Peptides against a protein of PDB entry 5TUV. Designs and how they scored, part 71

Target 1, 107 residues: chain A of PDB entry 5TUV
Amino acid sequence: KEVIDRLRYLKAEIEDLELKERELDQQKLWLQQSIKNVMDDSINNRFSYVTHEDICNCFNGDTLLAIQAPSGTQLEVPIPEMGQNGQKKYQINLKSHSGPIHVLLIN
Target 2, 107 residues: chain B of PDB entry 5TUV
Amino acid sequence: AQECQNLEVERQRRLERIKQKQSQLQELILQQIAFKNLVQRNRHAEQQASRPPPPNSVIHLPFIIVNTSKKTVIDCSISNDKFEYLFNFDNTFEIHDDIEVLKRMGM

## One batch from the design tools (peptide; made by RFdiffusion4, then SolubleMPNN)

Design b2_p15_6_s1 (from b2_p15_6, 8 letters changed)
Fold by OpenDDE base, seed 4:
Structure b2_p15_6_s1 (fold): chain B 107 residues (1-107), chain C 107 residues (1-107), chain A 15 residues (1-15)
Amino acid sequence: as target 1 above (107 residues)
Amino acid sequence: as target 2 above (107 residues)
Amino acid sequence: SFSSETTEKFVYTLQ
C-alpha cells in the first residue's frame, strides 16, 4: 500500500540523515582543530591582532574597552540587581588561568 | 497512519538539526577565512612599513570589546589572586567578541 | 553581541 511505501521511504531517509548528521559532526571537530592549529601557529599568532582604527571603524559614539586575555579566560555577567543606593549593578567578572589580562581604552 | 506521522516529525527534527549544523560549519569556515585574511593583512602592512606596529596600538586575539555610553562610570578591581577582574558599570553595556569584530571589519 | 540588560546570567570563554 501507499502507507507501507511511505514508511519505507521515511525510514530510509531517516537513516541517510543519521549518516549525514554524523558526517557533519566529524567535520565540525576537524574544522575546530584546524582553526586551533592555525591560530596557535607562531607566525599567525604574531600577526593575530586588530588596531584601534579597526575597532573605531566597527563602533561609534560610545566608550569602548578592549579586554585582551589568554584563551580559556572566562567572562561572566551576572543578572543586574539593585544596589543599596538604588543603582542597578552592571558587572563583568573575568577569570584568567594562564596569563595576564590587558584592558585598553579605545576612542 | 500514526507511525507515518511520527516518522515525518522525526525526519523534520533531523533535517532541522542538520541545517543548524551546516550553518555552524559555515560560520567556522568564515572564522578561519577571516583570521587568515587578518594575518595576511597585518603581514603585508608590516612589510610595507618595515616595522611592527607600536605595542599599545594593537589588540591581540583573543579579545572582547565592551561598549557603553560615554556617561557610564566604569570601575575596575583586581582580586588578590591577580587573575580575577571585576568591572562595575553604573549603566548598561554591550559585549562583542573578536569574531564579531572581524566580521564587522569585513575580513 | 550581548546586552547587559538581560534576565539571564551570561557566560563566555575566550577562544
Scores: peptide ipSAE 0.576, ipTM 0.904, DockQ to the pose 0.954
Fold by OpenDDE base, seed 5:
Structure b2_p15_6_s1 (fold): chain B 107 residues (1-107), chain C 107 residues (1-107), chain A 15 residues (1-15)
Amino acid sequence: as target 1 above (107 residues)
Amino acid sequence: as target 2 above (107 residues)
Amino acid sequence: SFSSETTEKFVYTLQ
């Protein structure tokens, strides 16, 4: 039947798509590692920075906090909840594991 | 048959995932390029200036930028663990990672 | 970009 043929075709196509997806997954993993290696290079690391001017040019008219922290530092923003005064709480929780957090106030 | 229809849905779902993963790979490639361009820019700038930038004038990767109104009151507390920070805002804020900043910089 | 005015918890790890 046509249905049987369609089933066979679809199964074969899905198998090919699975192979393609696995290939993409491997490429992603490889590229992520490549980026890490590039960033961890001693020379590249020395020059891996932006300036205050860079940041100011990207954001106008606001208070800016630049938070520099080690890789792996976790940032959490809870759902805004109502505070004691009936005001919504807007929070950022930062947790570093391997070094100090440096905060710069800009503008 | 219902099985045929189910496989067709599955095929389409996989195709969409593949598309998304391809897009994610492209973003990673752009990230790596942006980083390399940043390093090149900074190396060139320091060569021209014949000196490194002032110590507190740069923000080293990785970092995040918190953007909020100039009227926003920001309180910061450090827990017993000196690696943990809590920021309280009396108004809304935006968070931007270093990747986005590099994009805005045109890297 | 992330806005603090969200309906879900936001978690991010610096890389």
Scores: peptide ipSAE 0.571, ipTM 0.903, DockQ to the pose 0.958
Fold by OpenDDE base, seed 1:
Structure b2_p15_6_s1 (fold): chain B 107 residues (1-107), chain C 107 residues (1-107), chain A 15 residues (1-15)
Amino acid sequence: as target 1 above (107 residues)
Amino acid sequence: as target 2 above (107 residues)
Amino acid sequence: SFSSETTEKFVYTLQ
């Protein structure tokens, strides 16, 4: 009887958890859409930028490259490999499909 | 019973997934708030300056930041398709996305 | 943050 009662309890709880998880999935979907709508708004888009000062305040003592590209642009960093000259290769590959890539050197 | 044990494992699995999804939702909320704060800051700044910032002084979202030693040699090449870029470094580098930058800015 | 000194290929899509 104790086992039967425990089984019923666990099954009921799992059903409640399934409902909660579906609720969270739906909330995530709508929140992501909301963020997209806010960022795509013409006025918000006009002011969606950071300054050189902003970047410099976040990082110290390094060479900084700012790479701006359209949403959906793919960035790939291969595993570093030794080149023919014995130099280890460190690379970034960028592929855009909807617009130009803009690069700024931050000093 | 074995069935009780199996359901208890399943319950715990679902609880952990729910916890992870809740944290992911909080992250998205913070991203949206940070973006809205950024827009408000920039609108206010441009109103005070009575002009937009110079075009090459700002980085529009979305973007990434690449930081490396000041001694690192960086080469950039563009393929025949202008949407494809290759960066070569002779030393290690780090990549930071715009979300991380906004967090570091305190937005 | 991502470091280039990795053991796996890194892929990222701008949002």
Scores: peptide ipSAE 0.574, ipTM 0.904, DockQ to the pose 0.941
Fold by OpenDDE base, seed 2:
Structure b2_p15_6_s1 (fold): chain B 107 residues (1-107), chain C 107 residues (1-107), chain A 15 residues (1-15)
Amino acid sequence: as target 1 above (107 residues)
Amino acid sequence: as target 2 above (107 residues)
Amino acid sequence: SFSSETTEKFVYTLQ
């Protein structure tokens, strides 16, 4: 029956897709590890920075804060809530577990 | 027939996931290239200048950029060890990660 | 890019 043949075909294809997906997952892991290795290299780490000029060229007219923190630092922005005065409060919560956070005012 | 239809839906779902993962891999590749280009640029620049930039003139990776209006009032509470920050804004802001910045820089 | 004007809590981990 054609339906049976179609089912068999689809099942086989899905199996192949499962293999492909696992392959991609592995590739992602390897690539992530590669990036980590490159960034953790002492020489690369020494030169892994941008300048004020770089940032200014990317953004115009606004107040810019550059927040540098160790990898793994968590940033949270809560849903804006109404403050006591009826004004929405906008917040950023930063928590580092590996080192200090450094803030630069750009411009 | 219903099983066939279910498998076709599943097949399509898997194909979409695979497509997404392929795109994510491409992004990671671009990130790695951008980082390498950044390092190369900075190494060359420091060689030409025969000195490193002042410590507070550069932003080391990883970082984020907070962009807000010039009129926005920002206050910050900092822990003693500078491991925890709380920023309060009286208006909206945008956050951009270092990956986006490198893209905007053309790295 | 993230805007603070959101309807969902935003969590990000620096990498």
Scores: peptide ipSAE 0.569, ipTM 0.902, DockQ to the pose 0.960

Design b2_p15_6_s2 (from b2_p15_6, 7 letters changed)
Fold by OpenDDE base, seed 2:
Formats: sequence, structure tokens, C-alpha cells
Structure b2_p15_6_s2 (fold): chain B 107 residues (1-107), chain C 107 residues (1-107), chain A 15 residues (1-15)
Amino acid sequence: as target 1 above (107 residues)
Amino acid sequence: as target 2 above (107 residues)
Amino acid sequence: SFSSETNEKKIFTLE
């Protein structure tokens, strides 16, 4: 029966796709670890920075804040709610656990 | 049969997930390449200048960029240890991660 | 990119 054959085919293909998906998951994991290793390398870490010029070339017309913080720093942006004076509150909350936060104003 | 249809839907769903994961993997590869290019650029630049940049003139990874109108008023509250920051904006802002910045830089 | 004008609380973690 054609339907039976189709079912068998589909089941086999799905199994192959499952294997492929697991392979991709593994590759992603390894690549993420590779990136971390590269960034944590002492020499690479020494040169892992951008300049004010770099940032200014990427953006124009606005005030720019560069927030440098350790990995794992949590950034929270609450829903812009009305304040006591009726003004919407646009906020950024930063919490670092492993080191100080550094902020640069770039214009 | 209905079972065939169900499996075909599942097959398609898995194919889409695989496609997405492949794309994400490619993005990670590009991120790694961009970082390596950044490091190479900075190493070369410092070699040419025969000195590192001033410590407060560069932004070390990881970082984020917040951009807002030039007219936006920004208030900042900082903890004593500089581990916690609270930013208040009187208008909207955008946040860009370092990955996006590197992309915009053409790394 | 992220806009502050959202309908949901957003939490990011720097990596």
C-alpha cells in the first residue's frame, strides 16, 4: 500500500532529521565554547576592544553610551510605565556580580 | 492517511528547526571571525602606534551600546562599588550588543 | 537591536 510505504519513508526520514538536529546542537555547543576560549585567551583579551571612533562610525546623530561590564552582568529594561509625574519611565537596570561596570559617553 | 499527514507536519517542523539552527551556527561562525579580525586590527594598530591606547579611550568587550536622542536627558545612579547602575531616560532608547557593533564595523 | 518601547519586561545578560 502506498500509504504504508509513505509512512515508513517519513518515519525513516524523521529519524535522520533527529540525528541531524543533534549534530547541529553539538556543533553549536562546541562553537560557543570555542568562541569563549578565543575570547578568554590572554592575547586576544588584551586586544578585544573597540574605539570611540569605531562606535561613532556605527552610529550618528544620537547620544551614545558605551556600557562595559563583565560577562554575566544582568541588564533589565522594564516596561515603560508612567511615573508619578505622568512621564513614562525609560530605564535600564544593571547588576554585575563579577566586576565593576564602566560607562563611557560617546558623542 | 491522517498519520501520514501528522508525520509530514512533524517532518516539516523539524526541517525548519534544522534550517534555523544552521543559520544560527553560521552567525556564530561569523561572530568568531569578526572577533578575530578585531583582535588582528588592534594588534596591528598598536604595533604601528608603538603604544596601547589610553585605557579610557577604548571599550573592552563585552559591552553594549545605548543610543538615544541628543535631547534625551539621562540620569544615572551608581552603587558605591559600581556593581549596580540605574539609568533613567526621559525618552526612548535603543540597545545594541557588541556583536552588532562588530558587524556594523565590518569586521 | 532593542527598543525601550516594548510591551514586555526585557532582561538581557551580557556575554
Scores: peptide ipSAE 0.443, ipTM 0.895, DockQ to the pose 0.956
Fold by OpenDDE base, seed 4:
Structure b2_p15_6_s2 (fold): chain B 107 residues (1-107), chain C 107 residues (1-107), chain A 15 residues (1-15)
Amino acid sequence: as target 1 above (107 residues)
Amino acid sequence: as target 2 above (107 residues)
Amino acid sequence: SFSSETNEKKIFTLE
């Protein structure tokens, strides 16, 4: 009796959790679309920027590069390997398919 | 019974997935709020100044920030159409996306 | 955040 009751309880709870998970999946989908719509709005797009001051306030001491590129731009960081001069090669490869890339030196 | 144990494991698995999805949803909500706050801030600032900021003084979304030591030597190769970039660093670097920057800004 | 000091290749897409 106790085992049967526990089984029924667990099965019912799992069913409820499945419904909850599907609800969250839908909420995520809708929110993602909402974010895209907000960012693609002409007015919002016009004001979707940060300043040099903003970046400097977030980081201190280091050299900072700001890389602005269109959505969909791919950034690749290969595994560092030893160069001919005995130093490791640290690289960033950028590829844009929809527009030019702009780089700013902040610090 | 063994079946109860199996269902309890399944319940825990689902609870963890739900928790992860709830966390991801909260992150998306924060992203949207941060972006809206950024836009609002910039709109207000430009209204107060009665002019937009200089073109090279701002970084438009989407962007990334690369930070490295001030001693790091950075070389950049750019394609003819500026769609492809290759950065070479003689030392380690870090990459931060615009979402992280907005968080650090307190948006 | 991402550190270049890693032992795996990373590919990101700006959104």
Scores: peptide ipSAE 0.431, ipTM 0.896, DockQ to the pose 0.934
Fold by OpenDDE base, seed 3:
Structure b2_p15_6_s2 (fold): chain B 107 residues (1-107), chain C 107 residues (1-107), chain A 15 residues (1-15)
Amino acid sequence: as target 1 above (107 residues)
Amino acid sequence: as target 2 above (107 residues)
Amino acid sequence: SFSSETNEKKIFTLE
């Protein structure tokens, strides 16, 4: 009957979609590894930087902080909460495990 | 049948995940291209200048950009080894990763 | 982009 045929069709399609999803997952893994390899290359690493001009061109006249830190550095932004003075607390917590963090004031 | 409906929901969910993964792959490809373009730009620029840029004039990857109002007061506490930072803002801020910056740069 | 004005704690790792 129609219901049985529909069930069979749907199950077959879902199986095909599962294969497609696994293919995409594998492609992602390979691409991620490729990116890492390119970025970790000594020559590429030497030239993997942007300038102050680059940053200024990307943003308007706000105060800009550039935070450079080693890969793996953890950044935490707590939920803004009211302080004792009645002002919301806006925070950034940074923790590096492999090297120092460098902060630049761009403007 | 209810089973058909359940499978159709699952099929749709899988289709959406596949779509998302395809988009993510495209973004990764763009990231790799942007990085390669950045490296090539910098290599060429340094060749023309016959010297590397001053150390404090560039921001090495990986980095983030924090932008906030010019009126925002920023306090920073730093550990002795500079492995840990605590930023306090009296107003809201935005965070942008290096990938977004490269996009804005047109890399 | 991420705004500090959020209702959830954000943890991000630089890669």
Scores: peptide ipSAE 0.445, ipTM 0.897, DockQ to the pose 0.967
Fold by OpenDDE base, seed 1:
Structure b2_p15_6_s2 (fold): chain B 107 residues (1-107), chain C 107 residues (1-107), chain A 15 residues (1-15)
Amino acid sequence: as target 1 above (107 residues)
Amino acid sequence: as target 2 above (107 residues)
Amino acid sequence: SFSSETNEKKIFTLE
């Protein structure tokens, strides 16, 4: 009797949790779409930038590359391997399909 | 009894997933707020300056930041396809996305 | 943040 009651309770709770999880999934989807719409707005897009000062304030003492590219651009960092001269090679590969890549050297 | 235990494990699993999804939603909300604050800041700044910033002084979203030591030698090669870039470093580097930068900026 | 000193190939996509 006690076990049966516990089973019924757990099954009912799990069903409620399933509904809650689906609700959260939908909320995430709509929120992502909302963010996309806001960023794609012509006025917002015009002002969607950071300055050199912004970047320098975030990172002190380093050489910085700012790489701006269209959404969907792929950035690949291979595992560092030893070169022919015995020095490790550190690389970044960029591939864009929808627009140019813009690079700025900071500091 | 065993069935109860199995359902309790499943219940706990679902609760943890829900908690994670709630946290992810909060992160998305913060991203949207940060972007809106960035746009507002830039609009105000351009109004005060009565002009847009110089074209090479800003980095438009989306972007990534690569930081490395000031002693690091960086070489950049562009393939025949202008949309493909190869960066070579003689030392280690770090990559930061625009979302992280906005957070560091306090947006 | 991501460090180049990793044991796995990493791929990012700008969004």
Scores: peptide ipSAE 0.432, ipTM 0.897, DockQ to the pose 0.940

Design b2_p15_6_s3 (from b2_p15_6, 7 letters changed)
Fold by OpenDDE base, seed 1:
Structure b2_p15_6_s3 (fold): chain B 107 residues (1-107), chain C 107 residues (1-107), chain A 15 residues (1-15)
Amino acid sequence: as target 1 above (107 residues)
Amino acid sequence: as target 2 above (107 residues)
Amino acid sequence: SFSSDTNEEKHYTLQ
């Protein structure tokens, strides 16, 4: 009887957890759409930027590159490999499909 | 008894997934708030200055920041497809996304 | 954050 009661309890709880998880999935979907809508708004888009000062305040003492590209741009950092001249290669590959890539040197 | 144990494991797995999803939702909410705060800041700043910032003085979202040593040599090449970029570094670098930058800015 | 000095290739999509 104890085992049967425990089984019934666990099954009921798992069913409730399934409902909760589906609720969270739905909330995430709607929140993501909300963020997209806010960022795509013409007025918000006009003011969606940071300054050189902002970046410099976040980082110190190094060379900083700011790379701006359209949403959906793909970035790839391959495993460092030894070059033909014996120098280790460190690379960033960028692929955009919807617009130009803009690069700024900061500090 | 074995069925009870199996269901208890399943229950725990679901509880952990729910916890992770709740954390992810909180992160998205913070991102949205940070973005709204950024927009509000910039709108206010431009109103005070009575002009928009110079074009090359700001970095529009979305963007990434590449951080490397001041001694690092950086080469950039553009492929025949103008949407494809290759950056070569002679030393290691770090990449930070715009979300992290906004967090560091305290938005 | 990403580092170039990794044992695996890193991928990121701008959002």
Scores: peptide ipSAE 0.523, ipTM 0.904, DockQ to the pose 0.938
Fold by OpenDDE base, seed 5:
Structure b2_p15_6_s3 (fold): chain B 107 residues (1-107), chain C 107 residues (1-107), chain A 15 residues (1-15)
Amino acid sequence: as target 1 above (107 residues)
Amino acid sequence: as target 2 above (107 residues)
Amino acid sequence: SFSSDTNEEKHYTLQ
Protein backbone atom coordinates (compact mmCIF):
# COMPACT_ATOMS: atom_id res chain seq x y z
CA LYS B 1 0.00 0.00 0.00
CA GLU B 2 0.86 3.64 -0.14
CA VAL B 3 1.53 3.67 3.59
CA ILE B 4 3.96 0.79 3.36
CA ASP B 5 5.82 2.49 0.57
CA ARG B 6 5.97 5.70 2.59
CA LEU B 7 7.34 3.82 5.56
CA ARG B 8 10.07 2.29 3.46
CA TYR B 9 10.95 5.65 2.03
CA LEU B 10 11.08 7.34 5.41
CA LYS B 11 13.20 4.62 6.93
CA ALA B 12 15.65 4.85 4.08
CA GLU B 13 15.81 8.61 4.35
CA ILE B 14 16.35 8.49 8.08
CA GLU B 15 19.20 6.08 7.53
CA ASP B 16 20.80 8.54 5.14
CA LEU B 17 20.32 11.33 7.65
CA GLU B 18 21.96 9.24 10.33
CA LEU B 19 24.99 8.84 8.12
CA LYS B 20 25.08 12.56 7.48
CA GLU B 21 24.85 13.35 11.15
CA ARG B 22 27.68 10.99 11.97
CA GLU B 23 29.75 12.60 9.27
CA LEU B 24 29.17 16.01 10.79
CA ASP B 25 30.04 14.70 14.22
CA GLN B 26 33.35 13.42 12.93
CA GLN B 27 34.06 16.66 11.14
CA LYS B 28 33.41 18.57 14.33
CA LEU B 29 35.81 16.41 16.29
CA TRP B 30 38.43 16.74 13.60
CA LEU B 31 38.10 20.48 13.43
CA GLN B 32 38.22 20.84 17.19
CA GLN B 33 41.44 18.91 17.23
CA SER B 34 42.75 20.96 14.35
CA ILE B 35 42.04 24.17 16.21
CA LYS B 36 43.79 22.81 19.27
CA ASN B 37 46.82 21.84 17.23
CA VAL B 38 46.98 25.24 15.60
CA MET B 39 46.73 27.02 18.91
CA ASP B 40 49.33 24.77 20.51
CA ASP B 41 51.85 25.43 17.78
CA SER B 42 54.80 27.24 19.28
CA ILE B 43 54.79 30.12 16.84
CA ASN B 44 51.05 30.55 16.94
CA ASN B 45 51.05 30.37 20.70
CA ARG B 46 53.60 33.15 20.87
CA PHE B 47 51.26 35.42 18.95
CA SER B 48 47.96 34.26 20.40
CA TYR B 49 47.07 37.42 22.26
CA VAL B 50 44.90 40.49 22.16
CA THR B 51 45.83 43.94 23.39
CA HIS B 52 44.18 46.22 25.87
CA GLU B 53 43.24 48.37 22.92
CA ASP B 54 41.54 45.43 21.27
CA ILE B 55 39.41 44.87 24.33
CA CYS B 56 38.62 48.53 24.77
CA ASN B 57 37.52 48.72 21.17
CA CYS B 58 35.13 45.85 21.74
CA PHE B 59 33.68 47.24 24.95
CA ASN B 60 33.30 50.74 26.27
CA GLY B 61 31.90 52.59 29.22
CA ASP B 62 32.30 49.76 31.68
CA THR B 63 34.76 48.09 33.95
CA LEU B 64 36.43 45.24 32.16
CA LEU B 65 38.22 42.31 33.68
CA ALA B 66 40.37 40.22 31.43
CA ILE B 67 40.83 36.81 32.94
CA GLN B 68 43.49 34.67 31.35
CA ALA B 69 43.77 31.11 32.51
CA PRO B 70 44.97 27.77 31.23
CA SER B 71 42.80 25.63 29.06
CA GLY B 72 40.50 23.53 31.12
CA THR B 73 39.90 26.21 33.70
CA GLN B 74 36.37 25.95 34.93
CA LEU B 75 34.11 28.93 35.35
CA GLU B 76 30.94 28.82 37.38
CA VAL B 77 28.33 31.52 37.72
CA PRO B 78 25.79 30.49 40.31
CA ILE B 79 22.22 31.62 40.36
CA PRO B 80 22.08 34.99 42.05
CA GLU B 81 20.94 34.61 45.60
CA MET B 82 20.21 37.02 48.37
CA GLY B 83 23.13 37.90 50.53
CA GLN B 84 23.19 38.67 54.20
CA ASN B 85 22.22 42.24 53.50
CA GLY B 86 19.38 41.22 51.27
CA GLN B 87 21.42 42.13 48.25
CA LYS B 88 21.68 39.71 45.39
CA LYS B 89 25.05 38.08 45.13
CA TYR B 90 26.59 37.86 41.73
CA GLN B 91 29.57 35.57 41.66
CA ILE B 92 32.17 34.02 39.46
CA ASN B 93 33.99 30.94 40.62
CA LEU B 94 37.15 30.02 38.76
CA LYS B 95 39.10 26.85 39.21
CA SER B 96 42.27 26.09 37.33
CA HIS B 97 44.04 22.79 37.53
CA SER B 98 47.08 23.35 35.38
CA GLY B 99 48.31 26.83 36.11
CA PRO B 100 47.72 30.21 37.64
CA ILE B 101 44.95 32.56 36.68
CA HIS B 102 45.84 36.08 35.62
CA VAL B 103 43.44 38.96 35.95
CA LEU B 104 43.87 42.31 34.27
CA LEU B 105 41.71 45.29 34.98
CA ILE B 106 40.83 47.29 31.93
CA ASN B 107 39.08 50.67 32.17
CA ALA C 1 -0.45 5.01 9.85
CA GLN C 2 0.74 6.32 13.17
CA GLU C 3 4.14 4.81 12.52
CA CYS C 4 4.43 6.86 9.38
CA GLN C 5 3.68 10.02 11.29
CA ASN C 6 6.18 9.10 13.96
CA LEU C 7 8.89 8.59 11.39
CA GLU C 8 8.07 11.87 9.75
CA VAL C 9 8.50 13.60 13.08
CA GLU C 10 11.77 11.78 13.60
CA ARG C 11 12.90 12.76 10.13
CA GLN C 12 12.20 16.39 10.83
CA ARG C 13 13.98 16.20 14.17
CA ARG C 14 17.06 14.78 12.53
CA LEU C 15 17.00 17.42 9.83
CA GLU C 16 16.95 20.11 12.46
CA ARG C 17 19.83 18.52 14.34
CA ILE C 18 21.83 18.31 11.15
CA LYS C 19 21.15 21.96 10.49
CA GLN C 20 22.33 22.84 13.96
CA LYS C 21 25.46 20.75 13.58
CA GLN C 22 26.22 22.39 10.27
CA SER C 23 25.94 25.77 11.90
CA GLN C 24 28.21 24.72 14.73
CA LEU C 25 30.75 23.44 12.27
CA GLN C 26 30.71 26.73 10.44
CA GLU C 27 31.33 28.53 13.70
CA LEU C 28 34.35 26.36 14.38
CA ILE C 29 35.71 27.15 10.96
CA LEU C 30 35.28 30.82 11.65
CA GLN C 31 37.04 30.41 14.97
CA GLN C 32 40.03 28.86 13.31
CA ILE C 33 40.13 31.56 10.69
CA ALA C 34 39.84 34.26 13.31
CA PHE C 35 42.69 32.79 15.30
CA LYS C 36 44.93 32.55 12.28
CA ASN C 37 44.14 36.12 11.39
CA LEU C 38 44.96 37.20 14.92
CA VAL C 39 48.32 35.48 14.80
CA GLN C 40 49.08 37.00 11.44
CA ARG C 41 48.14 40.46 12.67
CA ASN C 42 50.32 40.19 15.72
CA ARG C 43 53.26 38.80 13.82
CA HIS C 44 53.05 41.63 11.36
CA ALA C 45 52.69 44.23 14.09
CA GLU C 46 55.71 42.97 15.98
CA GLN C 47 57.73 42.86 12.78
CA GLN C 48 56.87 46.46 12.05
CA ALA C 49 57.64 47.54 15.58
CA SER C 50 60.73 45.34 15.71
CA ARG C 51 59.77 44.40 19.23
CA PRO C 52 57.17 42.45 21.15
CA PRO C 53 54.45 44.28 23.00
CA PRO C 54 54.96 45.16 26.63
CA PRO C 55 54.31 42.14 28.83
CA ASN C 56 51.34 43.55 30.68
CA SER C 57 49.71 45.10 27.65
CA VAL C 58 48.43 41.88 26.16
CA ILE C 59 46.03 39.15 27.13
CA HIS C 60 46.99 35.70 26.04
CA LEU C 61 44.44 33.17 24.93
CA PRO C 62 42.44 31.57 26.33
CA PHE C 63 40.69 34.29 28.26
CA ILE C 64 37.33 35.67 29.16
CA ILE C 65 36.15 39.23 29.52
CA VAL C 66 33.91 40.26 32.37
CA ASN C 67 31.99 43.42 31.70
CA THR C 68 30.27 45.29 34.50
CA SER C 69 29.25 48.80 35.42
CA LYS C 70 31.88 51.27 36.52
CA LYS C 71 29.98 51.51 39.77
CA THR C 72 30.09 47.80 40.43
CA VAL C 73 32.12 46.82 43.45
CA ILE C 74 34.18 43.76 42.82
CA ASP C 75 35.66 41.66 45.57
CA CYS C 76 38.05 38.86 44.83
CA SER C 77 39.31 35.99 46.91
CA ILE C 78 42.36 34.24 45.60
CA SER C 79 44.01 31.04 46.62
CA ASN C 80 47.65 31.17 47.55
CA ASP C 81 48.59 29.38 44.35
CA LYS C 82 46.26 31.56 42.28
CA PHE C 83 44.52 28.47 40.97
CA GLU C 84 41.18 29.39 42.44
CA TYR C 85 39.37 32.70 42.27
CA LEU C 86 36.10 33.83 43.76
CA PHE C 87 34.70 37.08 42.46
CA ASN C 88 31.84 38.83 44.15
CA PHE C 89 29.94 41.59 42.42
CA ASP C 90 27.37 43.87 43.95
CA ASN C 91 25.69 44.17 40.57
CA THR C 92 25.17 42.22 37.38
CA PHE C 93 27.94 41.44 34.96
CA GLU C 94 28.32 39.94 31.53
CA ILE C 95 30.87 37.39 30.42
CA HIS C 96 32.33 37.14 26.96
CA ASP C 97 34.71 34.46 25.77
CA ASP C 98 37.74 35.03 23.63
CA ILE C 99 35.93 33.72 20.58
CA GLU C 100 33.36 36.45 20.81
CA VAL C 101 36.06 39.03 21.34
CA LEU C 102 37.83 37.92 18.18
CA LYS C 103 34.55 38.25 16.33
CA ARG C 104 34.05 41.75 17.64
CA MET C 105 37.58 42.57 16.59
CA GLY C 106 36.70 41.58 13.07
CA MET C 107 39.19 38.76 12.93
CA SER A 1 28.07 35.59 26.11
CA PHE A 2 25.91 35.34 29.18
CA SER A 3 24.79 37.50 32.03
CA SER A 4 25.02 36.93 35.73
CA ASP A 5 21.37 37.82 36.06
CA THR A 6 20.14 34.42 35.11
CA ASN A 7 17.75 31.87 36.50
CA GLU A 8 20.12 29.01 35.89
CA GLU A 9 23.64 28.29 36.89
CA LYS A 10 26.16 28.86 34.15
CA HIS A 11 29.21 26.77 33.48
CA TYR A 12 32.04 27.42 31.11
CA THR A 13 35.37 25.77 30.47
CA LEU A 14 38.17 27.72 28.89
CA GLN A 15 39.40 25.96 25.80
Scores: peptide ipSAE 0.520, ipTM 0.904, DockQ to the pose 0.949
Fold by OpenDDE base, seed 3:
Structure b2_p15_6_s3 (fold): chain B 107 residues (1-107), chain C 107 residues (1-107), chain A 15 residues (1-15)
Amino acid sequence: as target 1 above (107 residues)
Amino acid sequence: as target 2 above (107 residues)
Amino acid sequence: SFSSDTNEEKHYTLQ
């Protein structure tokens, strides 16, 4: 029966796709670990920075703040809500657990 | 053949997830390459200058860039240990992570 | 990148 054959085919394909997905998951895991190792290297860490010029070349005109913080620092931007004065509140909340946060005005 | 139709939907869903994961994997590879290029650039630059850049002239990874209008008023509340920050803006802002910056830099 | 003017609360962890 055509339906039975199609079902068998689809089930087999889904199984193959599941294997492929697991393969990709594993590859991602290994790559993430590799990136971490590269970034954590003492020499690489020493040179892991950008300049003010770099940032200015990437953006134009507006006020630019650079916020540097340790890995794992959490950032949240709440849904803008109307304030008491009728002004929408646009906020950034930052929480670091391992070190201080540093803010630079780029321009 | 409702079961067949259900499996076809599932098949398509898995295919889309696989596609997304493949894309994410490619992005991770590019991130690693960009980081290595950044480090190499900075090492070379410091070798040529025979000194590291001033501490406040560079932005160390990880960081984010906040972009807002020059007219935007920004208020910041900082904890005593500088582990927690609250930024208030009277207008909208954009946030860009270091990965995006490296991309814009052409790393 | 993302904007502050959204209908969703945004969360990000520096890597």
Scores: peptide ipSAE 0.523, ipTM 0.904, DockQ to the pose 0.959
Fold by OpenDDE base, seed 2:
Structure b2_p15_6_s3 (fold): chain B 107 residues (1-107), chain C 107 residues (1-107), chain A 15 residues (1-15)
Amino acid sequence: as target 1 above (107 residues)
Amino acid sequence: as target 2 above (107 residues)
Amino acid sequence: SFSSDTNEEKHYTLQ
C-alpha cells in the first residue's frame, strides 16, 4: 500500500537526517576546537585585541564600556526590578573564575 | 496515516535543526576568519609602528561592549580580587560581544 | 546583542 511505502520512505529519510545531524555536530566540535587552538596560540593571543578607534568606529554617541575578562567569565543581566525609589534597576553581574576583569571607558 | 503525519512532523523538525546547525557552522567559520584577519591586521600595524600599543589603549579578547546613553549613571562595585563586578545603571543598556564587534569592524 | 530591558534574565559566557 502507498501508506506503507510512504512510512518506509520517511523512516529511511529520517535515518539519513540523523546521520547528517551527527555529522554537523562533529563538524561543529571540530571547528570550535580549531578556533580555540588558533586563539590559544601564543602569537595570535598576543595580537588578539581591538583598539579604542575600532570600537568608536563601530559605535558613536553613547557611553561605551569595554569589559575584558578571561574566557568562561559569566555575565548575568537580571530582570530589571523596581528600586527603592521606584526606579528600575538595570544591572550587570560579572564573575570570573580564572583571572581579573578589566574595564575600560571608551567614550 | 497518523503515523505518516507524525513522521512528517519529525522529518520537518530535523530538517530545521539541520538548517540551523548549518547556519551556526557558517557563523563559526566567519568568526575564525575574522579573528585571523584581526591578528594579521594588528601584526602588520605593529610592524609599521615598530612598537606595540600601550596596554590600556587596547581591549583584549574576549570582551564585551556595554553601550548606554551619555546620560546614564553607572555605578560599579568590585571585589577585592577584581574577579567579581557589579554594575548598576539608572537606565537601559545594550551588550555587544566581541564577535559582533569584529563583524562591525569588517573583519 | 541584547538589551537590559527585557522580561527574562539573560546569561552570557565570554568565549
Scores: peptide ipSAE 0.511, ipTM 0.902, DockQ to the pose 0.950

